# Ledger of designs, part 253: peptides against a protein of PDB entry 8OXM

Target 1, 371 residues: chain A of PDB entry 8OXM
Amino acid sequence: FKAEFRLAGGVNLPKIIDCVGSDGKERRQLVKGRDDLRQDAVMQQVFQMCNTLLQRNTETRKRKLTICTYKVVPLSQRSGVLEWCTGTVPIGEFLVNNEDGAHKRYRPNDFSAFQCQKKMMEVQKKSFEEKYEVFMDVCQNFQPVFRYFCMEKFLDPAIWFEKRLAYTRSVATSSIVGYILGLGDRHVQNILINEQSAELVHIDLGVAFEQGKILPTPETVPFRLTRDIVDGMGITGVEGVFRRCCEKTMEVMRNSQETLLTIVEVLLYDPLFDWTMNPLKALYLQQRPEDETELHPTLNADDQECKRNLSDIDQSFNKVAERVLMRLQEKLKGVEEGTVLSVGGQVNLLIQQAIDPKNLSRLFPGWKAWV

## One batch from the design tools (peptide; made by RFdiffusion4, then SolubleMPNN)

Design b2_p24_1_s3 (from b2_p24_1, 17 letters changed)
Fold by OpenDDE base, seed 3:
Structure b2_p24_1_s3 (fold): chain B 371 residues (1-371), chain A 24 residues (1-24)
Amino acid sequence: as target 1 above (371 residues)
Amino acid sequence: SEQEEKLLKKLREEGEKRLEEMLK
């Protein structure tokens, strides 16, 4: 280990540590101090299987549809080493860095990232109507700039076009795979972009199987398809390449229903894979500045072990796992709101849900739905 | 219980084996 460390962005302030391997190679490692890296490790295995399915299909293979994976070495339930993807940056760091973010550089007269966050926090406890109005005002005064990522990194026009295509394919693949797995907490610090490939790397995979819907502020979108995410695709936005790549990914997932169900069933019943949302995790993900003062560690919360009978816990867990499997089966059949949709119909519904400003305005302010 | 851990380990090993067979 080198003596120097850097802080990565994000709520957990993960430490980037440069490690010299036994092979003499320097490897950047992300050390998460509070997250269960076993969840990330398990979800990386699921992504590898999804990639195997996508490589077996001729249409998705020709389109080079993959979800980017990284190596996870869990050291404990609360500590481990992530292989930091060298040459990646959080999209939030590029877009909304306090010093030199792309919004500040390209749109200096727009609202600051801080002003946007403040406005949305002020209405957090307000009606959905008030949240929507303030969200629309924020969006009007905070215009997307993520098109400039590829323009800054790729000066050759042919390379620029290829990299914008790679980005669009990566967003499509990760959005559909993420939806099928019910992946939540897709804030701008949990999505990295590779500076060489323009592909996305999703990190912090602890909110899965739609457990984001049971948060104190429920998740209302199937994946992150915010205005900057769309702006990075260029002039066609969600149309053309993105839509077709979503449809082809969804087709492969639906045609692999039995395989995906079998795998998720094994994972849901793995006692080492804590996928369930608990109150402490929910509080951690949606911590309010006001709630920091009451988190005095009252170490004296009596171990009233509510010995909920082991039988009642097990029955409640099994009933949640069964509901997750049923919902996964519905998604893989194209069942949305009790209606069976075609692949194109299902993908269209998901895109509309993800870009709807009414859904985006209801998200937790920390998710930064205006970015 | 030590029996439950053994059963869970066995179910996992059988699950991994079935998964490897499906991935061949």
Scores: peptide ipSAE 0.006, ipTM 0.299, DockQ to the pose 0.022
Fold by OpenDDE base, seed 4:
Structure b2_p24_1_s3 (fold): chain B 371 residues (1-371), chain A 24 residues (1-24)
Amino acid sequence: as target 1 above (371 residues)
Amino acid sequence: SEQEEKLLKKLREEGEKRLEEMLK
């Protein structure tokens, strides 16, 4: 281990440690010291299974549809070594870095990321109408710039075009797989982009199985498809390649219903896979940046021995697990709001839900739905 | 597929082993 560490972007400020392997190769390792890396490890295994399903299907294989995975080595329930995705940057760091973010560089007259966050925090406890109006004002004065990621990294027009397609395919695959697994919205620091492949890497998989819907500020989108995420796709946005890749991914997921149900059932009943939302986790995920500094020291390691008294928890847990499985089965049948949809209809509904400014305006402001 | 079965088997075996460790 080198003595120097870098802070990675993200809610949990994971430490990037350069490790020299026994092979003499330097490998960047992400050390999360406070997060349940077990959840990340389990979800990476699920992603590998989804990738196996996608590779078996000719249409998804031809499109190279895959969700990027990384190696997770859990060291404990709350610590582990992530094989850091070398050559990745958080989308949030590229877009809204305080010093030299793409929004500031390309849109210097727009609102600062801080101004946007402040405006949305001021209306956090207000009506949905007030949130929507302020969100629209923020969006008008904070125009998307993520198109410039590929333009900065890939100067050759042919390479640029290929990388933009790789990005679009990666967003599509991760969005649909993420919807099936109920990952919900993703904080901009928990989405990495590979600077060489333009593919997304999702980290910090602490919200799964629609547990984001039971947060203090419930999630209102099936996946992150914010304006910058869409802008990275180029002029066609969600149309064409993205939509088709979503449809082809959804076809594979729906055709793999029994497999996916069996996998998720095993995971839901895994006693070491704490996928359930707890109040502390909910607080942590939706803490204000100001509250992060104060509450982190007072969450002493000792008080988290909430001995789950096994007996009363079992019935409530089983009912939640059954509800998750039932909802997963509905998704895989194309049941949305009590109606059976075609793959195209379901994907269309999900895209519309994900890009709806009314849904985005209702999200927790800390997750920066305007980015 | 053999890989799915292997992973399901691995997840079950890991889950069972974990259940045994929690019951200790």
Scores: peptide ipSAE 0.000, ipTM 0.284, DockQ to the pose 0.022; fails the geometry check
Fold by OpenDDE base, seed 1:
Structure b2_p24_1_s3 (fold): chain B 371 residues (1-371), chain A 24 residues (1-24)
Amino acid sequence: as target 1 above (371 residues)
Amino acid sequence: SEQEEKLLKKLREEGEKRLEEMLK
C-alpha cells in the first residue's frame, strides 16, 4: 500500500488508496469505512442479474444496455475493499469541484456551487412554493455544462458521438433499473463516469427499495435526471435514444417480473442484507452542517448490539418487506398511483417526475438537485 | 432459465452461508 490516500466523494468519505499488487501493478482501491459493503455487494449481484436479463433480450442486447458493476470484497461487516473502477471520476467532482469544476470553467459568471447550496439550504424548512422559486433562481444562474465531459474526453467527432450514445444508454439503463430497485435520487458523488467508455457506475447503494421516501426529506424523483445529467445526452435530451432505451429496459424488467420478485424476495429476507432505513443512517444521509455539532458526543455510544427483541421487530420487518414486494410488483405491472400504464406511459411518467423542477426543488439540498 | 436458477441458487447459497456464519 502507498502511504498516500485521496478522499473519494460521497457521504462516508471513502479513501482511495493506491496499492501495488504482488504482480507489481498499481491498482486503485476504495476503502470504505462504516459502509455496509454487503449492501453494495448484493446490489452488484442484482445488477449482474439485470444485465443477464438485458443481454437475453435482442432489443436491449443490440442497444448494449447494461449497468456497470464493480467488484466488492467485503473484509468485515463494516469494512471492505472495493476494486475501484480505474479510469472513473465522480460526476460531482467533474461538475462542481471547487478548484477546477466544469461549472466554474465553462460558466465562471454563474453562481458558485457553494452559493447554490447556501440558497437552497436557507429555504430547506420553507414552503414548497418558496423552495421552487429559489430553485428556479438557482437553475437560471447555474446552467448545465455536462455536455463538455464528452467534448473534453473525446476529440474525434465519431468517437464523441458514440460515447455520448454510450452515456445516454447507461443513464437510461441505470435510471430504469434504479427505479425498479427503488434506489431513488443518487448523490452526484455516488455516480461515477468512466473516462474511456462514458458509462456510469453507481456506488454506495445504501438506499434501496424506496427507503429514500422515508428519509426526513423524502425523495420526490424516481431517479437522478437533473439538468447536467440531461445535458450530457446532448441536444436531444430525454427524447429519442434515452426514452427508447428506458422503454426497452422497462419492457425487459416488466417481462421478467417473476424472476425479479423472486430475487428481491430472497434478498429482503436475507438477515445479512440490512436494506432497512434506520434513524442513524437517515441522519448520515441527510446530515446538515448544523447537525454535525450534536452528533460528536453520540459517536461514542457503545456498540450496544441492540439485540432487537426478535418478535416485535420481525413483525414490523416482515410488514415492511411485504410492502416493498407489493410496490415492486406494482412497478413491474406498470401500476402508478393506482393506474395501470403501458411501458411508454410508465416511462413517460417517470421521466416527467424526474425532470419536474417542483420535485427537484423538494429534494434534500445536500444532494444538489440543481447539478 | 438455467442461468437464472444458477444465479438465484448462488444468491441463496451466499445468503445461507452468510446466515450460517451469523448463527455461529
Scores: peptide ipSAE 0.000, ipTM 0.302, DockQ to the pose 0.022; fails the geometry check
Fold by OpenDDE base, seed 2:
Structure b2_p24_1_s3 (fold): chain B 371 residues (1-371), chain A 24 residues (1-24)
Amino acid sequence: as target 1 above (371 residues)
Amino acid sequence: SEQEEKLLKKLREEGEKRLEEMLK
């Protein structure tokens, strides 16, 4: 281990350390000190299984549809070593975190990221109508710029085009698989982009199986398909490549129903895999920036293990696990809102739900739905 | 240069159109 550490971007200020492996290779490692990396490790295994299913199908294999995975070595309940995806940046860092963020550089007369966040925080406790109106005002004065990522990184037009295609495919694959697994908390810090491949890397996989819907501010979108995410696809937006890649991914997922159900069933009943939402986790995920200062690091891990041993909790857990499996089975059958949809119909509904400004306006302001 | 950016943009738009045609 080198004595020097760097802070990565993000709320949790993860430490980047350089580790020398037993092979003599220096590897950058992300040390998360607060996140349960076991959840990330389990979800990476699920993504690898989904990638195996996608590689077996000729149409998804030809399109190179994969979810980017990273190696997770959990060291403890609170500490683990992520093999840091060297050459990745959080999309939020590129877009809004830095004073030199793409929004400020390309749209200097738009609202600042801080102004947008402040406006949405002011209406956080207001009606859905007031949230929608303010969200529309924010969106009007905060125009998407994520197209410039590929434009800055890839000067050659042919390379630029291939990378934008790789990005669009990565968004499609991760969106559909993320929806099937009920992946939440897809804020702009939890999505990295590879500066060489233009593929997305999803991190912090601590909200799964639609547990984002039971947050104090429930998640109202199936995946992140915000204006900047769409802008990165270029002029076609969600049409053409993105839609077709979503449909082909969904087709493989639906045709793999038995395998996916079996995998998720094993995970739901794994006593080491804490996928359930708890009040402390919910508070942590939806804390206000003003409240971040008071959460003393002293929340002992030991108090969470003691709570599972109550017999009444087991019956409630089993009923939640059964509901998760039933909902997964519905998704894999194309059952949405009590109606059986075709793959194209289901994908269309999910796209419409994800881009609906009414759904986006209802999200927690920390999710930054205007980005 | 502003001309290179304009040319790069045009080549990108032509590449996009060609892909839309290949993907139809």
Scores: peptide ipSAE 0.012, ipTM 0.304, DockQ to the pose 0.010; fails the geometry check

Design b2_p24_1_s4 (from b2_p24_1, 17 letters changed)
Fold by OpenDDE base, seed 2:
Structure b2_p24_1_s4 (fold): chain B 371 residues (1-371), chain A 24 residues (1-24)
Amino acid sequence: as target 1 above (371 residues)
Amino acid sequence: DEEEKKLLEELKERGKKLLEEMLK
């Protein structure tokens, strides 16, 4: 370990430590001090399996449809080393950084990211109608700018186009696989973009199997397909390449039903893999920015008491696990809202749900659905 | 494949124009 550390961006201020490997190579390591990296490690294995399925299919292999994975070495229940994706930046840091964010640079007359967040926080406890009206006002005065990421990084038009295509494919693959696995908490700090490949890296995989739907503010979208995410795809938006890549990914997932069910079943019953939403985790994920300061490290003590009522917890756990498996089976059959859909129909429904401003307006303000 | 190729070329040309407009 080098004596110098850097702070990464994001809420948890992870420490970037330069480590010399046994191979003599310096690797940047992200040390997360509060996250259970076991969940990230397990989900990275699931993503590797999904990537294997995508590589076996000729259509998805030709399109290079993959989820970017990173190495996770869990050191303890509360600490681990992430192999830092060198040359990645959180999309939120590029878009809505306080000083040099792309929104401020390209849209200086729009609302600030802070003004948008404040407006949405003021209506957080209001009706869905009031949330929708304020969200539409915010969206009108906060126009997407993520197209400029590829334009700033890739000056050669041929490279720029290839990178925008890689981005669009990465969004499509991660969106569909993320939906199948019920991946939540896709806020702008949990999605990194590689500055060289334009591919997305999803981090903080602690909300899976639709556990985002049981948050105090339920998640209402299948994946992040917000206006900036779409703007990064360029002029066609969700049409053409994105839609086709979603459909081809969904075809592979549906055709791999038995494999995916078996994998998820093993994971759901793995006693080392805590995928269940707990009240403390829910509070942490949906805390106010002002409340971040007072979560003192004193939550060390009560790891013991959660072990006590094993029997009633076990029946509730088994019922939740069964429900997750049933819902996964429905998704893999194309069953949405009690109707069997084609791959194209299912992908279309998911896209419409993800871009619906009514769904987006209902999200927790910390998710930043206007970005 | 041909429609995808055509759409890719059209997007490439449109993207090139947009980049040229932004670099002016």
Scores: peptide ipSAE 0.000, ipTM 0.247, DockQ to the pose 0.012
Fold by OpenDDE base, seed 4:
Structure b2_p24_1_s4 (fold): chain B 371 residues (1-371), chain A 24 residues (1-24)
Amino acid sequence: as target 1 above (371 residues)
Amino acid sequence: DEEEKKLLEELKERGKKLLEEMLK
């Protein structure tokens, strides 16, 4: 290990450590010191299985539909080494986190990311109507710029076009796989883009199996399909390539129902895989950046005395697991809102739900649904 | 409880085998 580390962006300030392997190759490692990397590791295995299903199907294989995976070596429940995806950047870092973020560079007269966040935080406890109005004002004054990622990285028009297609396919695959697994909305810092492939890498998989719906501010979208995510697809947006790739991914998922149910059932009942939402995790996921400094010291002390009364927790756990499995079965049958939909109908509904500014306006402001 | 644990272990083993077969 080198003595120098870089901080990756994000709440836990993960340390990027360069390590030299036994093969003499330098590898960047992300060391998360506070996150449950077991959940990430398990979800990476699930993604590998989804990739195997996608590779077996001719239509998804021809489209090279894959969800990007990374190596996770969990060292403990709250620590591990991620093989950092070399040559990736968080979408949030490119867009808004840097002083020279793409929004500031391309839209200098728009609201700052801070102004947008402040406006949405001010209405966080208000009505859905007030949230919607402020969200629309924010969106009007914070126009998408993610199209410029591919334009900056890929100067050759043919390469640019191919990379935009790779991005669009990656968003489609990750959106549908993410929906099936109930990953919900993804914070912009937890979506990395590969600077060479234009493919997305989803990290920090702490919300799965629709547990985002039981957060203090419940998730209202099936996956992240915000304006910048769509802008990266280019002029067709969600139409054409994205929609078709979603449909083909959904077709493979629905045709793999028994396999996916069996896999998820095993995971839900794995006592080593804590997928359930707990109040501390919920608080952590929806903390304000200002509240991060105060709450971190106290949460470490009291973790000893929650002797989970095993008996009452087990029945409640089993009921939650059963509901997750039932909902997964519904998704894989195309049951949405009590109606059986075709693959095209289901994908259309999911896209409409994901891009609906009414749904986006209801999301936790910390997750920046306007980005 | 014991039958459910046994069924869970069987499902876990079956899922693990399916995982191993799919990763081959």
Scores: peptide ipSAE 0.018, ipTM 0.422, DockQ to the pose 0.024
Fold by OpenDDE base, seed 1:
Structure b2_p24_1_s4 (fold): chain B 371 residues (1-371), chain A 24 residues (1-24)
Amino acid sequence: as target 1 above (371 residues)
Amino acid sequence: DEEEKKLLEELKERGKKLLEEMLK
């Protein structure tokens, strides 16, 4: 291990450690200290299963639809080593890094990422109308720049075009599978982009099965499809390749209903897979910078094993698990708001929900829905 | 139907193996 570490971006401030292997090769490792790496490991396994389904279908295989996975090595219940995806960067770091972020480089006269965040935090407790107005003002003065990622990394026009298509396919696959698994909106630092493939890698999978809807500020989008995410697709945006890849991914997921339900059922009842939203986890995920000062003393609250009566926990857990399975079954049947939709209708609804400025304006400001 | 059943069994078996590897 080198003595130097870097902070990876993200809510949990994971440490990037450069390690020299016994083979003399340098490898970057991500060390997470407080995350349930078992949740990340389980979700990577679910992604591998989804990838197996996508590879067996001729239409999704021809389109090379896959979710990028990474190796998780859990060391303990709360610690482990992630094989860091070498040659990846957080989308948030590329876009809104304070020094050299693409927004600052390409749009120096726009609002700073800090100004945008401040404006949205000021209205966090305000009406939905006030949030929407401020979000629209932020969006006018913070224009998308993620198109420049592929332009900076891929100078050859043919390679650039191919990589932009790879990006668009990766966003589509991860959005639909993420919706099915209820990953919801993803923090910009929890989405990595591969600098060679232009494919996305989703990390920090601590919110799954629509548990983001029970956060203090509930998520209002099925997946992250913000303006920069769309801008990276190029001039067609969500139309054409993205929509078709979403539809083909959703078709495979819906046709694999029994498989996905069986897998998720086994995972939901795994006593080692803590997918449930804890109030402390909820508070941590939506912690305001101002609230960091107050939580320092409560971290010394003893591991009082609140022996909550096993019976009441078990009934509550089973009821939540059943609700998750029922909602998963609805999604896989195309049931949205009590109506059965076609694959195209369902994908269209999800895209419209994900890009709606009214939904985006209601998200937790810490997740930067204007990026 | 048989290929889908075989896929389902392969995925169940893979899921079980993965769960067993996570339990180790």
Scores: peptide ipSAE 0.010, ipTM 0.470, DockQ to the pose 0.020
Fold by OpenDDE base, seed 3:
Structure b2_p24_1_s4 (fold): chain B 371 residues (1-371), chain A 24 residues (1-24)
Amino acid sequence: as target 1 above (371 residues)
Amino acid sequence: DEEEKKLLEELKERGKKLLEEMLK
C-alpha cells in the first residue's frame, strides 16, 4: 500500500488507495468504510448474469449491450476493497465540480450547482406544486452540457460518433437492467463514466429491489434519465438508438423471466445479503445538513423494543421478499399499474416516467434531478 | 426451522449450480 490516498466523491468519501500487487503492478483500489460491500458484490454477480443473457441473444450481442462490472472484495459487512475502474470519473465531478465543472465552463451565466441545490433544499418540505415550480426555474437557468464530455475526450469525428453510440447503449442497458432489479440511489456520484470507452459504471448498489420507494423521500423515477444524461446522447436524445437498445434489453430480460426470478429468490433469502431498508440506512442516504447535530450515537436506545419475537420478524421479512418477487414477476411480464404492456409500451412508459419533471421535482435534493 | 434451513441450503446449492452452469 502507498501512504498516499485520494478521496473519491460521494457521501461516504470513499478513499482511493494505490496498491502495489505482488506482481509489481499498481492497482487503484476504492476503500468504502461504511457501506456493505456484500451488496455491491452480489449485484455485480447479477450484472454478470444479465451480461451473459445479453451476449447469448443475437440482437443484443450485435448492439454490444452490456452493463459495466467491477471486482468487489468484501472484507467485512462495513468494509472492503473495490477495484477502482482506472480512467473513470463520476459524472457529477465532470458536470458540477465546484472549481471547473462543465456547467461552469460552458454555461457561466447559468445558476451555480450550489444555487440550484440551495433552491431545491429551501422547498424540500413544501408542496409538490412549489417543488415543481422551483424545479422548472432551476432547469430553465441550468441548461444541460454533458454533450461536451464526448467532444472534449474524442476529437476525431468518427471516434466521437462511435463513443456517443457506446454511451447511449450503456445508458439504455443499465437503465433497463437497473429498473428490473429495482436499483435506486442513482445520484451523480454513484454513476461513473469511462473516459476511454464512454460507458457508464454504476457503483453503490445498496438500494435495490425498489427499496428507494420506502425512503422518507421516495424515489419517483425508474432510473436516471435527467437532462444531462439525455444531452450526452446528442441530437436524437431518447429517440432512436436509446429507445431501441432499451426495447432489446427489456425483450431479453422478459424472455429470461424464470432464470431472473430463480436467482433473485436465492438472493432475497440469503441471510448474508441485507437488501432491506433500515431506518439508519434511510437516515444516512437522506441526511439533512440540519440533522448532523443530533447524530449523537445514543447507543443507549434500549435494545429491548427491537426484540420483537424472532417469528414476527421472519414473517414480516418473508412477506416483503414475496412482494419483491411478485413485483419482479410483474415487471418481467410487462405488468405496469395492473395493465399488461408490450415491450415497446413498457419501455415508453418507463422513459416518460423518468423524464417527467413532476417526478423529478419530487426526488430528494441530494439526487440532483436538475443535472 | 431445520426443514426450512435445509430447503434454503438446497435452493442456495441449486442457484449456485445454475450460476456455475451459466458461467461455463
Scores: peptide ipSAE 0.013, ipTM 0.416, DockQ to the pose 0.023

